# Peptides against a protein of PDB entry 3ESW, part 111

Target 1, 322 residues: chain A of PDB entry 3ESW
Amino acid sequence: NNIDFDSIAKMLLIKYKDFILSKFKKAAPVENIRFQNLVHTNQFAQGVLGQSQHLCTVYDNPSWHSIVLETLDLDLIYKNVDKEFAKDGHAEGENIYTDYLVKELLRYFKQDFFKWCNKPDCNHCGQNTSENMTPLGSQGPNGEESKFNCGTVEIYKCNRCGNITRFPRYNDPIKLLETRKGRCGEWCNLFTLILKSFGLDVRYVWNREDHVWCEYFSNFLNRWVHVDSCEQSFDQPYIYSINWNKKMSYCIAFGKDGVVDVSKRYILQNELPRDQIKEEDLKFLCQFITKRLRYSLNDDEIYQLACRDEQEQIELIRGKTQ

## One batch from the design tools (peptide; made by RFdiffusion4, then SolubleMPNN)

Design b2_p18_4_s2 (from b2_p18_4, 8 letters changed)
Fold by OpenDDE base, seed 2:
Structure b2_p18_4_s2 (fold): chain B 322 residues (1-322), chain A 18 residues (1-18)
Amino acid sequence: as target 1 above (322 residues)
Amino acid sequence: SEELELLELIQKLREKYK
């Protein structure tokens, strides 16, 4: 009896699909209990959950996407993308166009649109006066600042005129379209929204050691790509560990479809102790949140995302599949 | 890991039977 290997392979793929889909069904009572116990007993887990409740959904706002697209110089952006695509993109297929778009958005955002703010300019003395600013500390937002999801306001005194300048740390990305300045938090927040506004699959990456960046899912590269708006960086996950010699413990990616520990992509050396949570509990937590985020998806969507997750897991274990 | 090897085999199968 000639074993029909093709039939067996097809049957295996069907059964494997069913198996994968079974993992994304509603959580069993035991899983819910484990989850509740974990988030109530582990502060890091509670933090990850809290971040997921915001970061996984906040950028999926069509009204915000419209405002972003109306605010950006789309003519300039697409002109530049078309120019770069015309040079090299035709040989690589249409999927590479989106990579050029993200690269141009990085350029545009850093060079033309947004400003790094170590210290604000003096509101009285005008532009290029940040050197004269002395920090006085931080305080809560006033009534106006509170309208824009402001958690803290940095207070600066001008050494030249003696006036006080407020630097509110806005978390409202629409307000950041107006202010056009900030640090890594504001940069990443607004840039994440910008990428989402172009219909891209984007994750917000939180590093425990006070940095944040994005990941974009490149259809051309068929993987998640490191994107840092502050650095105008595309596909350079090594910059933190190698170039900055940064010590890191956790990098967690937050997207609409899941929460993923991406530490292995970015922590290449100088790894700090991962002592905030057990590895198995972190894995469980991320999977549990991811499962919840996918509850409304159909079986085909769930399976496609699961295939993507598997590819990412392979990549994270083996390194970049060349 | 055995899990990794399994995932790689599944991927190869998916590619072949696309």
Scores: peptide ipSAE 0.454, ipTM 0.921, DockQ to the pose 0.834
Fold by OpenDDE base, seed 3:
Structure b2_p18_4_s2 (fold): chain B 322 residues (1-322), chain A 18 residues (1-18)
Amino acid sequence: as target 1 above (322 residues)
Amino acid sequence: SEELELLELIQKLREKYK
């Protein structure tokens, strides 16, 4: 009896697809109990859940996308993308154009649109007066600042004129389109929305050691790509561990379709203790939240995302084959 | 891990039988 290996392989792939789809069905009672116990007993797990409830959905707002696209200089952006794309001879097809777009958005955002703010300029003395500003501390928002999801306001005194300048830390990305200044939080918040407004698959990456950045899913590279708006960086996940010599413990990516521990992509050296949660419990938590985010998707969408997840897991375990 | 080896085999099979 000639073993039909091709038939066996096809049957295995069909049964494996069914097995994968079965994992994304409604959670069993035992899984719900485990999840509830974990988020009630572990502070880190509660924090991840809280972040997922905001970051996984907040940027999927069509009205915000319209406001962003109306605010940006799209003519300049596409002119520059077309110019850089034309230099490389179009040999790599249409999918690479999106990588050029993301690179131009990084340039445009840092060079033309947004400003880094260590200290604000004095409201009375005008531009280039931040050197004269002394921090007095932080306070709650006033009535006007509270309209724009402001949790904290940094207070500065001018050494020259003695006046007080307020630097509100806005979390409303639409307000950031007006203010056009901030630190890593404001940069990443607005830039995540900008990328989403172009219809891109984007994740917000939270690092426990006080930094945040993005990941973009490149159809050309067929993987998640590191994107840092503050650094104008594309596909340089090593910059934190190697270039900055930064010590890190956790990097967690938050997207509309899932929550993923991406620590292995960014923590290449100087790893801090991962003592906030058991590794098995963190894996379970991320998988459970991801499952919930996919409950409304059809079987084909679930399977395509599961295939992408498997590819990412292989990448994260093996490391980038350079 | 045994899980990783399985995922790699499934990926190879998908590529061959696309």
Scores: peptide ipSAE 0.464, ipTM 0.925, DockQ to the pose 0.767
Fold by OpenDDE base, seed 4:
Structure b2_p18_4_s2 (fold): chain B 322 residues (1-322), chain A 18 residues (1-18)
Amino acid sequence: as target 1 above (322 residues)
Amino acid sequence: SEELELLELIQKLREKYK
């Protein structure tokens, strides 16, 4: 009996698809109980859930996308993208164009659009006066600041004029289009929205050790690509562990289609203890949230995303064959 | 891991029969 290997392989792939799809069906009662118990008993799990409820959906706002596109100098951006794309001799319409777009958006955002703010300038003394600012602490937002999803306001006193300057930490990315300043949180928040406004698949990456960045899915590279707006960095996941010698424990990516522990991509050395949650429970949590985010998707969409997840899992375990 | 090896085999199969 000549074994038809091709037939067997095709049947295996069909059955495997069915198996994968079965995993994305509604959670069993036991899984719901496990999830509820985990998020009620583990603070890290609560934090991941809370972040997912915001970060996975907030950027999927067509009104915000329109405002972003109206605010950016699109003529300059596309002029620069076209210029760099043409230099490398790529054919028009290649998926690589989006990589050039993201690289230009990184340049534009850092060089032309947004400003880093360690300390605010003195409202009275004007520009380049941040060196004269002494932190007095933080307080809640006032009535105006509270309109823009402000959780905290940093208070500074000018050593020169004695006046108080407020630095509200706005979480409303539309307000950040106006203020055009912040730290890693504001940078990543607005830049995530900017990338989403160009129709890209984007994830917000939260690091427990007080940094945040993006990933976008490159159709050209067929993988998630590290993007840090603060660093104008494209596909350099090693910058934190290697260049900064940063110690890290957790990096969690939040996107519309899932929550993924991406720690292995970024934590290359100096790993801190992962003691906030059991590894199995974190894996379960991320899978459970991801499953919920995909409940409205059809079988083909679920399967395509599952294939992407599998490829990412392989990448995260094997490392980039650079 | 055994799971990783299985995933890699599945990916290779998908590529071939895609």
Scores: peptide ipSAE 0.468, ipTM 0.928, DockQ to the pose 0.766
Fold by OpenDDE base, seed 5:
Order: structure tokens, then C-alpha cells, then sequence
Structure b2_p18_4_s2 (fold): chain B 322 residues (1-322), chain A 18 residues (1-18)
């Protein structure tokens, strides 16, 4: 009896699809209880949940996308993308064009659009006066600053004129299109919105050790790609652990379709203790939140995302299988 | 892990029978 291996393989794939889809059905009561207990008893879990409630959905705003696209110099951006694509991109097909776009957006954002702000310039003395600024501490926002989702305002005194300059830490990315300055938080916030405005699949990566960056899903590379707007970095996940010798414990990626522990991509050495949550509980938490984020998706969408998840899990465990 | 090996086999099957 010649075993029809092709038939068996096809049937296995069908049954496996059904199995995967079954995992995304409504959570069992026991899973809900486990989730509730975890987020109420573990501070780290509560933090991840709180971040997911904001970061997974806030950037899916069509009005914001329109404002971004109206604000950027699209003619310059596409001119530069077309120029770079014309060199090598035609041989690799249309999917590589998006990688060139992201690289140009990194360039444009850092070089032409946004500014790093260690200290603000003095509002009275004008440009290039940040060297004269002394920090006095932080306070809550005033009535005007509060309109733009501001939680903290850094206060500086000018050593030259004695005037006070306020540096509000705005979380409204539309306000950041106006101010065009900040630190890693403002950079990553606005840059995440920019990438989303081009219709890209983007995740916000939170590192427990006070850094943030993006991941972009490259259709050309068929994987999540490290993107750091502050560093103008594309596909360099090693820069923190290796180049900076940064010690890290957790890197969590937040996207519209899921929450993923991506620590293995970025923590290559100098690992800090992962003592904030049990590994099994973190895995459960991320899966549970991801499941909830996908409740409105159809079976085909769920299956396609599950295939991407599986590929990413293979990558995170084995590294880049070349 | 056994799970990883299974995922890799499933991926190979998907690639062949797309």
C-alpha cells in the first residue's frame, strides 16, 4: 500500500490550521481567572497590560495618519527612495521598495525633521543656548500643556538670563509634529506613528532599562526588523547589547495584532536577572493579550498571523537561520 | 525543543504545499 505522502501532508496542514484556530477561540474561564490573578498580583504584568492598552491601538488613527502625511516632505522622501531603489532594487522585486522607504524615513526623520533634546534652548536667549540651561527638576503640566497628553514637564533655568524654560514631555504625537524635538520616548512615539501612516506593520518595543525603539515587518525579509529612529538604525538588533554594552532584562514588543517578548533578539550579552515575573506567566500573559487583540479577525487573518508568529518563534530560538 | 522541531516541520510542509 503506497502511502500517499502528499495526501497525508495536505490533511496534516488542514488539521493543523484547525488546531491553530482553536487556540484563538474565546478564553476558557480558567484562563480568565489566571489572567486576572496575574495582573492583580504581579506589578510587571500589570505594567505590560497597561502599556498594551495604549501602545497596541493608539497609532491606528486615520486622522493622525493624514496629518502626518500632510506634514512630511513626501516629494523629497519618495525622490530619495526611488533613487536608491533604482540602483539595486529592481532585481529583488517590489517588496524591497518598502525597506528602502523605511531606511529613507530613518534618514529624513533624524537628519531633516526631528531633533534630539538633552536640554532645551532658552526661550529668551534663542537657538543654541542649551549649554546655559540648568535643570531645576520636574513638575506637572499647566493648563495648555495638559491639552497634549503631557504627564511631566522638565524645568530649566538659564544661567545667562535667569529665565525659566519649560520642556514638556508630550505624549501626543501630533504635538510632536510641531515641537519636532525630544528624547528616545518622543522619537519612538512619533516615528512609530510615521511608519504606521505609510500603512506598515509596526511594533513599539519597550525595554525595561529605559530605552524604546520600533520593529517593522519587512515583506522582503519576511521577518520583523529592528528600527531605531534615534540611531538611524535598520536591522541592527545587536547595537544595544554589543555596541553599547547595555545590560537588559526585558524587551517587549507591542503591536495592533499582538504582544511579544522579543528579549532574545536584543539581549545577546550582559543579561540582567529576569526576576519580575515567572517565564511561564510572561509567556501566558503575552499570548492572552495577543488572543484578545485578534478577537475581531477572521479565520484567514488569524491563521496568517499565527504563521508569522511561528516563524518569529523559530527565529528567536535559533537565531537567523541563514 | 520538540515544539521548535515541530514548528520547523510544519513550516517546511507549508512551503512545499502552498
Amino acid sequence: as target 1 above (322 residues)
Amino acid sequence: SEELELLELIQKLREKYK
Scores: peptide ipSAE 0.449, ipTM 0.921, DockQ to the pose 0.824

Design b2_p18_4_s3 (from b2_p18_4, 11 letters changed)
Fold by OpenDDE base, seed 5:
Structure b2_p18_4_s3 (fold): chain B 322 residues (1-322), chain A 18 residues (1-18)
Amino acid sequence: as target 1 above (322 residues)
Amino acid sequence: SKELEEKLLILELLEKYK
């Protein structure tokens, strides 16, 4: 009797879907207790939770998206995307257009729009005076700076004129559209919002060792793609471990639909001790937060995201980009 | 790993029957 493997496979898929959906039900009391104990006893877990409460939702603001789109030179952006797509993209189908868009946004952002600010220019002496600036330390925001979600202001003294220049570290990405300068934090913050404003699936990646970047879900590549606005980098997850020889312990991705430990994608060598939390507890934490983020989704949305999660887990386990 | 192979099989089935 020829085993009807197709029939078995269909039945398996039905049962698998039901099983997946069951995982996204409301957390059991025991899971809630475990979660509460973990975030109250483990500082790293508390930090991940705190970041998730901000980073997973802050960029889902339609008003901000409109302001971004009104601020960017969309005509230039789409002209460049269309030009690159016309060269190579037609053979690959429409889904690749979004990859070209992200690549152009990386170019536009770094080359035309935003500036790296190691030290600010002197407010009195004008442009190209940052070399004359001496750091005096950091302080809290003043009344005006506080309006733009500023936690810290770096203070600099000009060696030439003696005046003080303030470099507020704004967390309001709309203010960053005006200031158009910063370090990796400001770059990643605003660039994440920019990508979200185009309706893209984006995650904010936090590295414990003082770096941040994005991931974009490419429908063409059918995977999460490394995106670093500071480096104008697309699909180069190796740059930190290999090119920079950076030592790292944790990379955590924060998106509207989940929190994922993506350390395996980026930590290819020189791994630092992962001693901040037990691996099982980190896995539980990310899954628990992800479950909460998906509570309002329907069964089809949950299932599609779960399929994406499984694909990503295979990629991360294999240690190979698909 | 066994877990990896099981996940791969599921994905292959999903791609075939979605």
Scores: peptide ipSAE 0.019, ipTM 0.587, DockQ to the pose 0.800
Fold by OpenDDE base, seed 2:
Structure b2_p18_4_s3 (fold): chain B 322 residues (1-322), chain A 18 residues (1-18)
Amino acid sequence: as target 1 above (322 residues)
Amino acid sequence: SKELEEKLLILELLEKYK
């Protein structure tokens, strides 16, 4: 009897699809109990949950997308994208165009749009006066600052004029379109929204060791791509561990469709102890949150995302998918 | 790992029959 290997393979794929879909069914009572116990007893788990409740959904706001697109110089952006796309000469289609778009957005954002603020300029003395600023500490927001999701305000005194300058740490990305300045938090927050406003699949990556960046899902590369707006960096996940010699313990990616431990992508050397949570519990937590984020999706969407998840997990184990 | 090998086989099948 000639074994129809194609028929067996098709049957295997059907069974595999059913198996994958079964994992995304409503959580069993035991899983809910495990989840509740974990987030109530482990501070790191509570932090990951808290971040997921904000970062996974906040950027999916059509009104914000419109405001972003109205604020950016789209004519300049698309002119530059078209110019770079035309140079490559290879009709690699619409998929590679999006990579050029993200690269231009990185350029535009860093060079033309947003500013790094280590210390603010003096409100009284004007531009290029940050050298004269002495930190006095941080305080809560005032009534005006509180309107823009401000958690803290850094206070600076000018050594030249003696006046106080406030640097509110706004979490409202729409306010950041106005202020156009900040540190890694403000940069990543607004840049994540910018990428989302172009209809891209984007994740916010939180590093425990006080840095944040993005990942973009490239349809051309068929993988998640490192994107750091502060560094104008595209597909350079090694910059922290290798170039900066940064010590790191955890990198967690937050997107609309899931929460993923991406530490293996970025922690290439100088790994700090991963002692905040058991590895099994972190894996469970990320899977549980991801499952909850996908509850409204249909079977085909769930299956496609699960295939993407498995591809990413293989990439994270092997290193670079060739 | 055995798990990695199993995942790779599944991906190869998915790519072939997708």
Scores: peptide ipSAE 0.020, ipTM 0.595, DockQ to the pose 0.830
Fold by OpenDDE base, seed 1:
Structure b2_p18_4_s3 (fold): chain B 322 residues (1-322), chain A 18 residues (1-18)
Amino acid sequence: as target 1 above (322 residues)
Amino acid sequence: SKELEEKLLILELLEKYK
């Protein structure tokens, strides 16, 4: 019996495609009810939804991309990328070149462009005076600060001159191109926009235990790659659990095409209790939001993204990121 | 090839759902 295995494989692929596409059809009434009940009764679910409404779409702004590209030293960046690419003697490939670009952007951002700000310098005493600054607490933004999506302003007093210095926590990434300073939130916010401005597939990763970073989809590696601008880190998802010995419960990735629980990529040891939501409800929530984000896509785009999703899920289950 | 990747994914999914 000459079983035409190729014919069977083709038939299976067609049936699989149809099955996948059926999952991305308009939500059934029962799913809508489940979603509404979940976000109204579970605070963690409400938080994930709220973050998705901002983080999944805010960086898809062509005007912001133009401003970023006009602000960065592109000549320096590409010069350095070309230099590093030439050292390895690889055949020129578009996909691998993008990995070098992301690595250079990490270097450029940390070393040349942005500054870590635990405490601000005194506005009166000038540069390198942060050691003299005492925190007084936080307050709401003034009229000027409010123009740049500022929710909180940290207040500091200079021990030397007694003057007050304000450190507004801006959420407007365009304002961060001017201020060029912040903590993990400001770093990740602006760096996510920078990567998006180069046309890259990027996700914002939120960790419940007060850290944030990026993921970049490498076409060369054919997977999501850990990217931390604060650490100048590329493809080192283990740094938090292993190097920092950090305890963590949840890592959620937010992108234009979906919301994904990526906890398994980063939580390798010292896992905290996952008690904020039922695992089945979190899975449902992420899938439901992802489905909504894809409503405008055609069948081929949906299928392609679904295949990528399944590949990532296999990776996360097998722990084969390394 | 993209087709090979799709076949592998289907096989892995079929194994998962057995």
Scores: peptide ipSAE 0.020, ipTM 0.595, DockQ to the pose 0.083
Fold by OpenDDE base, seed 3:
Structure b2_p18_4_s3 (fold): chain B 322 residues (1-322), chain A 18 residues (1-18)
Amino acid sequence: as target 1 above (322 residues)
Amino acid sequence: SKELEEKLLILELLEKYK
């Protein structure tokens, strides 16, 4: 009897799909208890949950996407993308075109659109006066600043004219389209929204050691790609650990479809103690939040995302960007 | 790791039977 190995393989794949889908069913009571206990007893877990409640959903706003696309110079952007795409002569089609788009958006954002603000210019003396600004500290937002999700306002005194300049740390990315300036937080916040506005799969990466960046899912590369708007960096996850010699403990990615510990992608050396939470509890937390984010998805969507998750986990274990 | 090899094999099978 010739064993039909192909039939057996197909049957095993069906069973595997069912097994994967079974992991995304409604959480058992014991898992809910574990989750509640973890977020109430562990401050790091509470922080991750709090971030997920904002970062996983805030950028999925169609009205914001429209405002972004109306604000950007799309003609310039697509002209440059078309130029670079034509130059390299790739036959890979639309999938690689998106990588060129993200690279141009990085260029456009850093070179043409947004400004780094270590210190603000003096509101009275005008442009290029930041060197004359002395920090006086921080305070809460006023009534106008509070309209734009501002938690902190940095206060500066001009050494030349003596006037006070306020630098509100806005968290409203639409306000950042107007202000066109900030630090890593404002850069990453607005740039995440920009990428989302092009219909891309994007995650916000939070590093515990005071940096933030993005990841974009490249259909061409079939993986999550490091994207840092501050550095105009595409697919350079090593820049923090190697180039900056930065010490880091945690990197957590927040997206609409999940929360993932991506520390292994970015922490290549000089690892700080991971003492904020047990590794098994962090894994559980990320999986639990991810499961909740996928509750409304159908079985096919869940399965495709689960396959993508497994591919990412393989990549993270191998330590090789293919 | 054995786990990695098993995961890779599954992915290869999934690609073959798509």
Scores: peptide ipSAE 0.018, ipTM 0.605, DockQ to the pose 0.747

